# Designs tried in a protein design run: peptides against a protein of PDB entry 6TME. Part 65

Target 1, 324 residues: chain A of PDB entry 6TME
Amino acid sequence: NRLKRAYIALQAWKKAFYSDPFNTAANWVGPDVCSYKGVFCAPALDDPSVLVVAGIDLNHADIAGYLPPELGLLTDVALFHVNSNRFCGVIPKSLSKLTLMYEFDVSNNRFVGPFPTVALSWPSLKFLDIRYNDFEGKLPPEIFDKDLDAIFLNNNRFESTIPETIGKSTASVVTFAHNKFSGCIPKTIGQMKNLNEIVFIGNNLSGCLPNEIGSLNNVTVFDASSNGFVGSLPSTLSGLANVEQMDFSYNKFTGFVTDNICKLPKLSNFTFSYNFFNGEAQSCVPGSSQEKQFDDTSNCLQNRPNQKSAKECLPVVSRPVDCS
Target 2, 324 residues: chain A of PDB entry 6TME as posed
Amino acid sequence: NRLKRAYIALQAWKKAFYSDPFNTAANWVGPDVCSYKGVFCAPALDDPSVLVVAGIDLNHADIFGYLPPELGLLTDVALFHVNSNRFCGVIPKSLSKLTLMYEFDVSNNRFVGPFPTVALSWPSLKFLDIRYNDFEGKLPPEIFDKDLDAIFLNNNRFESTIPETIGKSTASVVTFAHNKFSGCIPKTIGQMKNLNEIVFIGNNLSGCLPNEIGSLNNVTVFDASSNGFVGSLPSTLSGLANVEQMDFSYNKFTGFVTDNICKLPKLSNFTFSYNFFNGEAQSCVPGSSQEKQFDDTSNCLQNRPNQKSAKECLPVVSRPVDCS

## One batch from the design tools (peptide; made by RFdiffusion4, then SolubleMPNN)

Design b1_p12_5_s1 (from b1_p12_5, 5 letters changed)
Fold by OpenDDE base, seed 1:
Structure b1_p12_5_s1 (fold): chain B 324 residues (1-324), chain A 12 residues (1-12)
Amino acid sequence: as target 1 above (324 residues)
Amino acid sequence: SVGEYLNEILSS
């Protein structure tokens, strides 16, 4: 019965293919779905004597098509990996029936519409990759209430603010890059206890960086480049004991880049170029360390090469934003 | 791959 449902689902999906350049679904014929290319069966969790479709891997198949509602019949699927295809449309709500979903990767496709809220219905979801699509609208706050290891949202069309619930996230990796997020980074960010990597690059984020960023003791990568952040770098950034890669470039930061930041013990690369910093400690100067790489290009620094003109700097530097 | 991952889970 379960494999019969899978057969119906997979045949419906095959019919939903517009193009299959590698003939991936060429062997998707007959009732033996476990022999289908990209279909993986395993013993059912509730009955080890029953074989079920537990995983789909169609990564890099260049398939054009859509996800039909019949995919909701694949109720035993825990791993769904279909990245690097040309699937379009929306994620079917019928996938709510896939209660065992553990890893969901639909990255690098042509999906559209709002955030696929069906992902929030999966109680056991640990990995969510929806990057490199055309998802749009607001990010549901509930995404950060889930016990996810990784959240990949980059290269979409998401807008609005980052939810305050971000502090509840247990994810080690979160990417917001190359969206249309706006507003401030929530102060609750400092509560992300397992965070290793966070990327905000290429959004419309603004305001002051919250002091609470300094509480991210496990963060190794912090990229806030290509936004509209203002004010000085928080002094609390000295608390980033494990940061290796830090990028604040292409913002509107002002003030002095301090020793406490540039002397972070594990700092390998620190890019703060294309801002309006008016001073830096000697430890921040490119070439000052053999172990650390710095980029101070295009700021308002005195006696440094490749800086902005006084005409560009004066209007901004003379009106510092008070983040207190 | 998913298949390899499943095999790892089943073999553990």
Scores: peptide ipSAE 0.030, ipTM 0.735, DockQ to the pose 0.033
Fold by OpenDDE base, seed 2:
Structure b1_p12_5_s1 (fold): chain B 324 residues (1-324), chain A 12 residues (1-12)
Amino acid sequence: as target 1 above (324 residues)
Amino acid sequence: SVGEYLNEILSS
């Protein structure tokens, strides 16, 4: 019965292919779905004597098509990996029936529409990769209520603010890069207890950095480059005891870059170029350390090469933003 | 691959 449902689903999906350049679905013929290329069967969790479709791997198949509603018949699937294809349309709501979903990777496709809220219905989901698509609109706050290990949202069309629920996330890696997020980073960010890497690159984020960033003791990568952040760097950044890569470039930061930041014990690369900083400690100067790399290019620093003109600096530096 | 991962899960 379960394999018959899987057969119906997989045949419907094959019919939804517009192009299969590598003939991936060429052997998708007949009732023996467990022999299908990219289809993986395993004993059912509720009955080990029953064989079910437990995984799909169509990564790098360059398949053009869409995901038909009949995929909701694949109720035993826990692993769904279809990255690097040309699937278009929306993620079917019928996938809510896949209650065992553990890893969902639809990255590098042509999916459109709002955030696929069906992903929020999966109680056991640990890995979510929807990057490199055309998903748009608001990020639902509920995404961070889920016990996800990794959240990849980069290279989409998401807009609006980052939800304050971000502090509830248990993810070690979160990417927001190359979207249209706006507003401030929520102060709740400091509550992300398992965070190792967070990337905000290339959004429309603004305001002051929250002081609570300094509570991210396990962060190794913090990239906030290519946004509209203002004010001084929080003094609490001295608390980032494990940060190795830090990037604040291409913002509107002002003030002084302190010793306490540049002397962070595990810091290997600190980029603060293309801002309006008007001073830096000697420990922040590029070439001051053999173990650390710094970039102070295109700021408002005195006696440093490759800085902005006085004409560019004066309007910004003379009107410092108070983040207090 | 998904198959390898499933085998790891099932072998544990």
Scores: peptide ipSAE 0.033, ipTM 0.743, DockQ to the pose 0.032
Fold by OpenDDE base, seed 3:
Structure b1_p12_5_s1 (fold): chain B 324 residues (1-324), chain A 12 residues (1-12)
Amino acid sequence: as target 1 above (324 residues)
Amino acid sequence: SVGEYLNEILSS
C-alpha cells in the first residue's frame, strides 16, 4: 500500500505541473511508480521485502509548477532533488511526514515565503540546499541545531541577523551570500568545529569581525566581501592555519594589514581591495610572492597604485573604529 | 543522480 500512496502523491504532483518542457512526467502513468522517470525505489528500511519510493531526482527538468500537499504521502523519501526547475509557491508543511529525509535540494527554483521550517522537522537531514530562490524573512536559529553537513542559503531574500546558534553548526560548508543579512557576525562562529567553507558575500553585515574567527582551524575558504564591516582585521586571523581563499574586499575596513595574516601557510588568494586600509606589510604586497595572490586595490595605501583619493580616505582613516 | 546514489548505498 505504500506504493499506492506514492502513486497518489506523484499523480497529484503531475497535476501540479504547469509546464514540462522535456516531458519528464510523460511516463508518469499507471501504478508502477518505480518506473516513473526521476522516481527511484528501494527496499524499505523496515521491511526489505517491500519496495518503496526512496528518492526523487528531477534536477534540471525546467518544470514549472508547485509542490502539492499530497507529496506528504511520500513518507519513504530520503533523497529529494528538484533543483533547476521553475517550481513556485511554498514548501508544503505536509513534508514533515517524510521523516527519512536525508538530502533536500530545491535550489534554483522560484520558491517564496519564509524559511521552510518543515526542514527543521526532519531528524536525519544532512544536506539542505535552498539557494537561488526567493525565501525571505528571518533565518530560524534552530537551523544550526541540526546536524547538517552543508547549509546552502545563498541567493535568497533572508534578512535580520545571523543567529548566535551558528556556533552549534556541524556543517563543513555554509553559504549566506547574496541575502539581506545584517548585524555582526556572531562571536560564536569560532565554535563551528567542522567548518571548511563559509561565505558571507553581498549582505548588509556590519561591525567588527569577531576575534573568534581565528579559531576556525579547518576553514579553507572565508569570504566576507561586499558587506559593511569596519575596524581592523583581527590579529587572531593568524590562527587560520588552513585558509586558502580569503576575501575581505568591498567593506569599510581600516588599519594595517599585518604580516601574520599574509603569511598564513596555506593562503593562496587574499583579496582585501576596496576598503580603507592605510598600511600593509611587505608580505601583503601583490607580486611579493609567487605562491600567493594579493589584491590591495582601492585602499588608502601609500605608494601603491590604484588607491583611493586623499579626499575619500581622510574622513574614514582619521576616525578608525576601535574594535577592542 | 539520486538513482545512482541509491544504488551505491544499497550495494554497500
Scores: peptide ipSAE 0.032, ipTM 0.734, DockQ to the pose 0.032
Fold by OpenDDE base, seed 4:
Structure b1_p12_5_s1 (fold): chain B 324 residues (1-324), chain A 12 residues (1-12)
Amino acid sequence: as target 1 above (324 residues)
Amino acid sequence: SVGEYLNEILSS
C-alpha cells in the first residue's frame, strides 16, 4: 500500500516535469519505485519488515517542472533533496502529510510565493534550505520556534523585519543574505545559544546593532555587510570570544573601531570597509598583525589610504547617530 | 539518529 501510494506520487511528479535534460526520470517506470533514480527506500520506522520511500535526492538534475499535490502521498519521506533544478510554482500544502520530514532542501530552484508554511507543520524538521529561490513576503515568526540545526533563507525576496522570535532559534547556522529584510536586528539575537554562523549580507537592515550581539559566545562567522546600519559598533562585541570572520562593510557605521574588537582572540578576518568610521585602534590597522587580516578601506580615517573625501565624510561624521 | 541513517543511505 505505501509503495503503491509512492508510485502514484512519483508518476504524478514525472508528469509534472517539463524538461529532464539528464533523463533522470527515464527509469521511473513500473511499480518498483525503489529502483527509480533518485528514490531511496528504507525499512519503515513503524514496521522494519515494510520497505518505504524514505528519501528523494534529485540534486543537480536541472529538471524543469513543478511539485504536484500528489507528492503528499510520500508519507514516509524524511529526506527531500531537490536542489539545483528548475522547479517552479509553490510548495504543495499536501506535503504536510510528510510528518517524518527531517531534511528539506529545495534550494536553487524557481519556487515562488510566500514562505512555505507547510515546513512549519513538520515536527521533526532539522534542516531547512530554501535559498536561491523567489520566495517572498514576510518570514513567519514561527520558523524560529522550530528545533532546526540550520536555516538557509538567503537569495530570496523576503521582506519586512526579522522576527523577534529569532532568539528562540537553536540553529547553528542562519542565513538571511540577499533578501529585502528591513528594520533592526532584534535584541533577542543574543539568546541564540547554539549560533555559530549568521549572515545578514545584502538586505535593507538599518538602525544600531544591538548590544546583545556580544552574547553570541559560540559565533564564528558574523556578517552584517551591505546594509544600512548606523551608529558605533557595540562595545559588547568584545564578548565574541570565538568569532573568526566578521564583516561590517558597506554600511553607515561611525565612530571608533576599538582594540577590544580587533584583538578578539580567534579573529582572523575583520572587514569594516565602506563605512564612515573616523578612527581605529592601532590593532585594527591592516598589516598590524600576521594572524589577522583587516580592511579599513573607504572610511573617514586620517592618515590611511583609500579613504573617503572630506566632502563625503563631514556630513555624516559630524552627525553621529546616538545608539544609547 | 534516523536522519543520520537516512543520510547514509542517500549518500551511498
Scores: peptide ipSAE 0.031, ipTM 0.727, DockQ to the pose 0.043

Design b1_p12_5_s2 (from b1_p12_5, 6 letters changed)
Fold by OpenDDE base, seed 4:
Structure b1_p12_5_s2 (fold): chain B 324 residues (1-324), chain A 12 residues (1-12)
Amino acid sequence: as target 1 above (324 residues)
Amino acid sequence: MVGEYLNEILSS
């Protein structure tokens, strides 16, 4: 019996709670699991006459505990949302049995260990949110082979490089922010055909920006701030016909910020502060447009306020990195 | 800077 298995799973999970400050699981008593708070039942896909546990929503419950392996008995769950809790430990491998998994949100918890590779086993997964945890190690390249719509990885402890497979991703939104990613942005990034928003904030990324970024014609948000990028901005950025928000601040960029970038048709905010740019087009000057906001603070620009000193600028500007 | 999609998720 599918609901009996669900009962076993949910009771095991309740037992795995260390703290339930809102008494969310107070009504998790008895065999009627469909009445449990945060548990949602629906007709099974294979038999509409059978009721199954199809979803879990324990968002914002502040529950402390762990995910026991018995959760693998919830084989009909397609929606698993447990964000903003205090769950710790690892994501159980037994969740591989949840073959209908469609949305998996474990964000804002205390999960640790490597990337939860069980997520790679879910054939129908579209939404993956593991942000604001303590996941560590390398990002498996296979994550971008998944037909995901959204991938949230930000605010973890991921290390190493961004996989070259990123170009295979069909996701519209990908966040890498606030990890420990290093190396260059892969040139394959330009192949992300559905990309709307990508965020690299606050990593240890370096090197030159790949020219292929300019192929991201659907991107509306591109944030590469707070990294170690060098060289000039690629001239191909003029191809970002739909970019609205662009941030390159807090890097080591040099060279000239061109009209072709600052006059992008949908650009509303362009922040390139805290770099070593030594020139900018008039169209890039803050206040030059009523419709666009620019920030050129703390660069090496002449005749602009709040710039770096010559002492700070000269060693860097005089030795520009050639990205060609 | 935070993406619009991210904000939507956070606001829900």
Scores: peptide ipSAE 0.019, ipTM 0.652, DockQ to the pose 0.318; fails the geometry check
Fold by OpenDDE base, seed 3:
Structure b1_p12_5_s2 (fold): chain B 324 residues (1-324), chain A 12 residues (1-12)
Amino acid sequence: as target 1 above (324 residues)
Amino acid sequence: MVGEYLNEILSS
């Protein structure tokens, strides 16, 4: 019965393929769905004597098509990986029936529409990868209420602000990069207890960096480059005891880059180029350390190479944003 | 700059 439902779903999906250049679904014939390429069966959790479709892996198949609603019949699927295809349309709401969903990877496709809220319905979801698509609109705050290990949102069309619920996230890796997010980074960011890597690169974020970033003791990668951040770097960044890679380049930061930041114990790479910093500690100077790499290019620093002109600097440096 | 974990996933 369960495999019969899977057969219906998989045959409907095969019919939804517009192109299968590697003939991945060529063997998708007959009732033995467990023999289908990219389909993986396992004993059912509720009855070990019953074989069910537990996983889909069609990664790198370059398949063009869409996800039909019949995929909702794959109720035993816990792993769904269709990375690097040409699937288009929306994620079917019928996937809400896949209550065992644990890993969902639809990255590198042609999906459109709002955030796939069906992902919020999966109680056991740990891995969500929707990067490199055309998802748009607001990020639902509820995404951060889920106990996810990783959240990949980068390279989409998401807009509006980052939800304040971000502080509730248990994820070790979160990527916002290359979207259209705006507003400030929420102060609640400091509450992300498991955070190791966070990437904001290439958005429309603005305002001052919250002091609470300094509470992210486990962060190894912090990239806030290519945004509209203003003001001075928070002094609390000295609390980032494990940060290895830090990038604040291509913003509108001002003020002085301090020793307390540049002397962070695990810091390997600190890029603060293309800002309006008017001073830096000696420890921040590129070449001052063999163990650390710095880039101070295109700031308003005196006696440093490759800086902005006085004409470009003066209007900004003379009107620093007060983040206090 | 891309995170180490992100690169690992992309390489998988």
Scores: peptide ipSAE 0.018, ipTM 0.620, DockQ to the pose 0.317
Fold by OpenDDE base, seed 5:
Structure b1_p12_5_s2 (fold): chain B 324 residues (1-324), chain A 12 residues (1-12)
Amino acid sequence: as target 1 above (324 residues)
Amino acid sequence: MVGEYLNEILSS
């Protein structure tokens, strides 16, 4: 019986709770698992006459505990949302049995270990949120082979480079922010045909920005702030016809910020502060537009307020990185 | 900077 298996799983999970401050699992008693708080039942896809556990929502329950292997018995679960808890340990490999997994949100927990490769086993996964955890190591290239709509990886301990397979992603939103990613942004980034928002903030990324960023026609948010990027901004950024929010602050960029970037038709906010830019077009000057907000603070710009000293600028500006 | 979609998810 499918509900009996669910009962076993949920009771095992209850036993794996170290703390349940809101008494979320207080009613997790007896065989009627569909009455359990945070447990949602629906008719099975293969047999509408059979009721199954189709979803878990324990968001914001502040539960401390771990995910026991018995959760693999929840074979009908398509929605698994347990964000904003204090679950620790690893994501059980037994979850590979949850072949209907569609949305997996374990964000804002205390999960550790490598990337949960069990997520790669789910054929129908569309939403993956593992942000605000302690996942570490390499990002498996295969993540971008998945037909995901959203990939949230931010605020973890991921290291290594961004996989070149990123160009295969059909995701509209991808976050890498606040990890330990290093190396260059792959040139394949320009192949992300559905990308709307991408965030690289607060990593150890370096090198020149690839020209192929300019191929991201649908991107509305591009944040590459707080990294180690060098060189000039690619002239191909003029191709970002739909970008609204763009942030290159806190890098080591040099060169001239051009009109063709600052006059992007949908641009609302462009922050390029805390770099080593030595010139900007008039259209880039803060206050030059009523519709656009710019921040040119702490660059090497002449006749602008709040710029770096000549002592700070000259060593960098005089030796610009050639990205050609 | 936080994306609009990200904000939506965070606020849900």
Scores: peptide ipSAE 0.019, ipTM 0.636, DockQ to the pose 0.316; fails the geometry check
Fold by OpenDDE base, seed 2:
Structure b1_p12_5_s2 (fold): chain B 324 residues (1-324), chain A 12 residues (1-12)
Amino acid sequence: as target 1 above (324 residues)
Amino acid sequence: MVGEYLNEILSS
């Protein structure tokens, strides 16, 4: 019965292919779905004597098409990997029936519409990769209530603010890069106890950086570049004991870059270029360390090369934003 | 600037 349902689903999907350049689905013929290329069977969790479709891997197949509702018949699928294709349309709501979903990778496709809320219905989901699509609108706050290890949202069309629920996330890696997120980074960010890498690159984020960033003791990568952040760097950044890569470039930061930041014990690369900083400690100067790389280009620093003109600096430096 | 794992992800 389960394999018959899988057959119906897979045949419906094959019919939904507009192009299969590598003939990936050429052998998708007949009832033996476990022999289909990219289809993986395993013993069912509830009955080891029953064989079920447990995984799909169509990565890098360059298939054009859509995901039909009949995919909801694949109720035993725990791994769904279809990255680097040309699938379009929306993620079917019928996938809510795939209650064993553990890894969901639809990255590098042509999916559109709002955030696929069906992903929130999967109780066992650990990995969510929806990057390099055209998903739009608000990010549901509930995404961070999920016990996810990794959340990849980069290169989409998401808008609005970062949800306050971010502090509830147990993810080690979170990417927001190359979207249209706006507003401030929530203060709750400091509660992300398992966070190793977080990337905000290329959004419309603004305001002051929250002091609570300094509570991210396990973070190794913090990239907030290419946004609209203002004010001084929080003094609490001295608490980032494990940060290796830090990037604040292409913002509107002002003030002084302190020794306490540049002397962080694990810091290997610190980029704070293309801001309006008006001073830096000697330890922040590029070339001051053999172990650390710094970039102070295009700030308002005195006696440093490649800085902004006085005309560019004066209007901003003379009106520092108070973040307190 | 991203971690090694993140770089692999973002470059793909």
Scores: peptide ipSAE 0.016, ipTM 0.595, DockQ to the pose 0.500; fails the geometry check

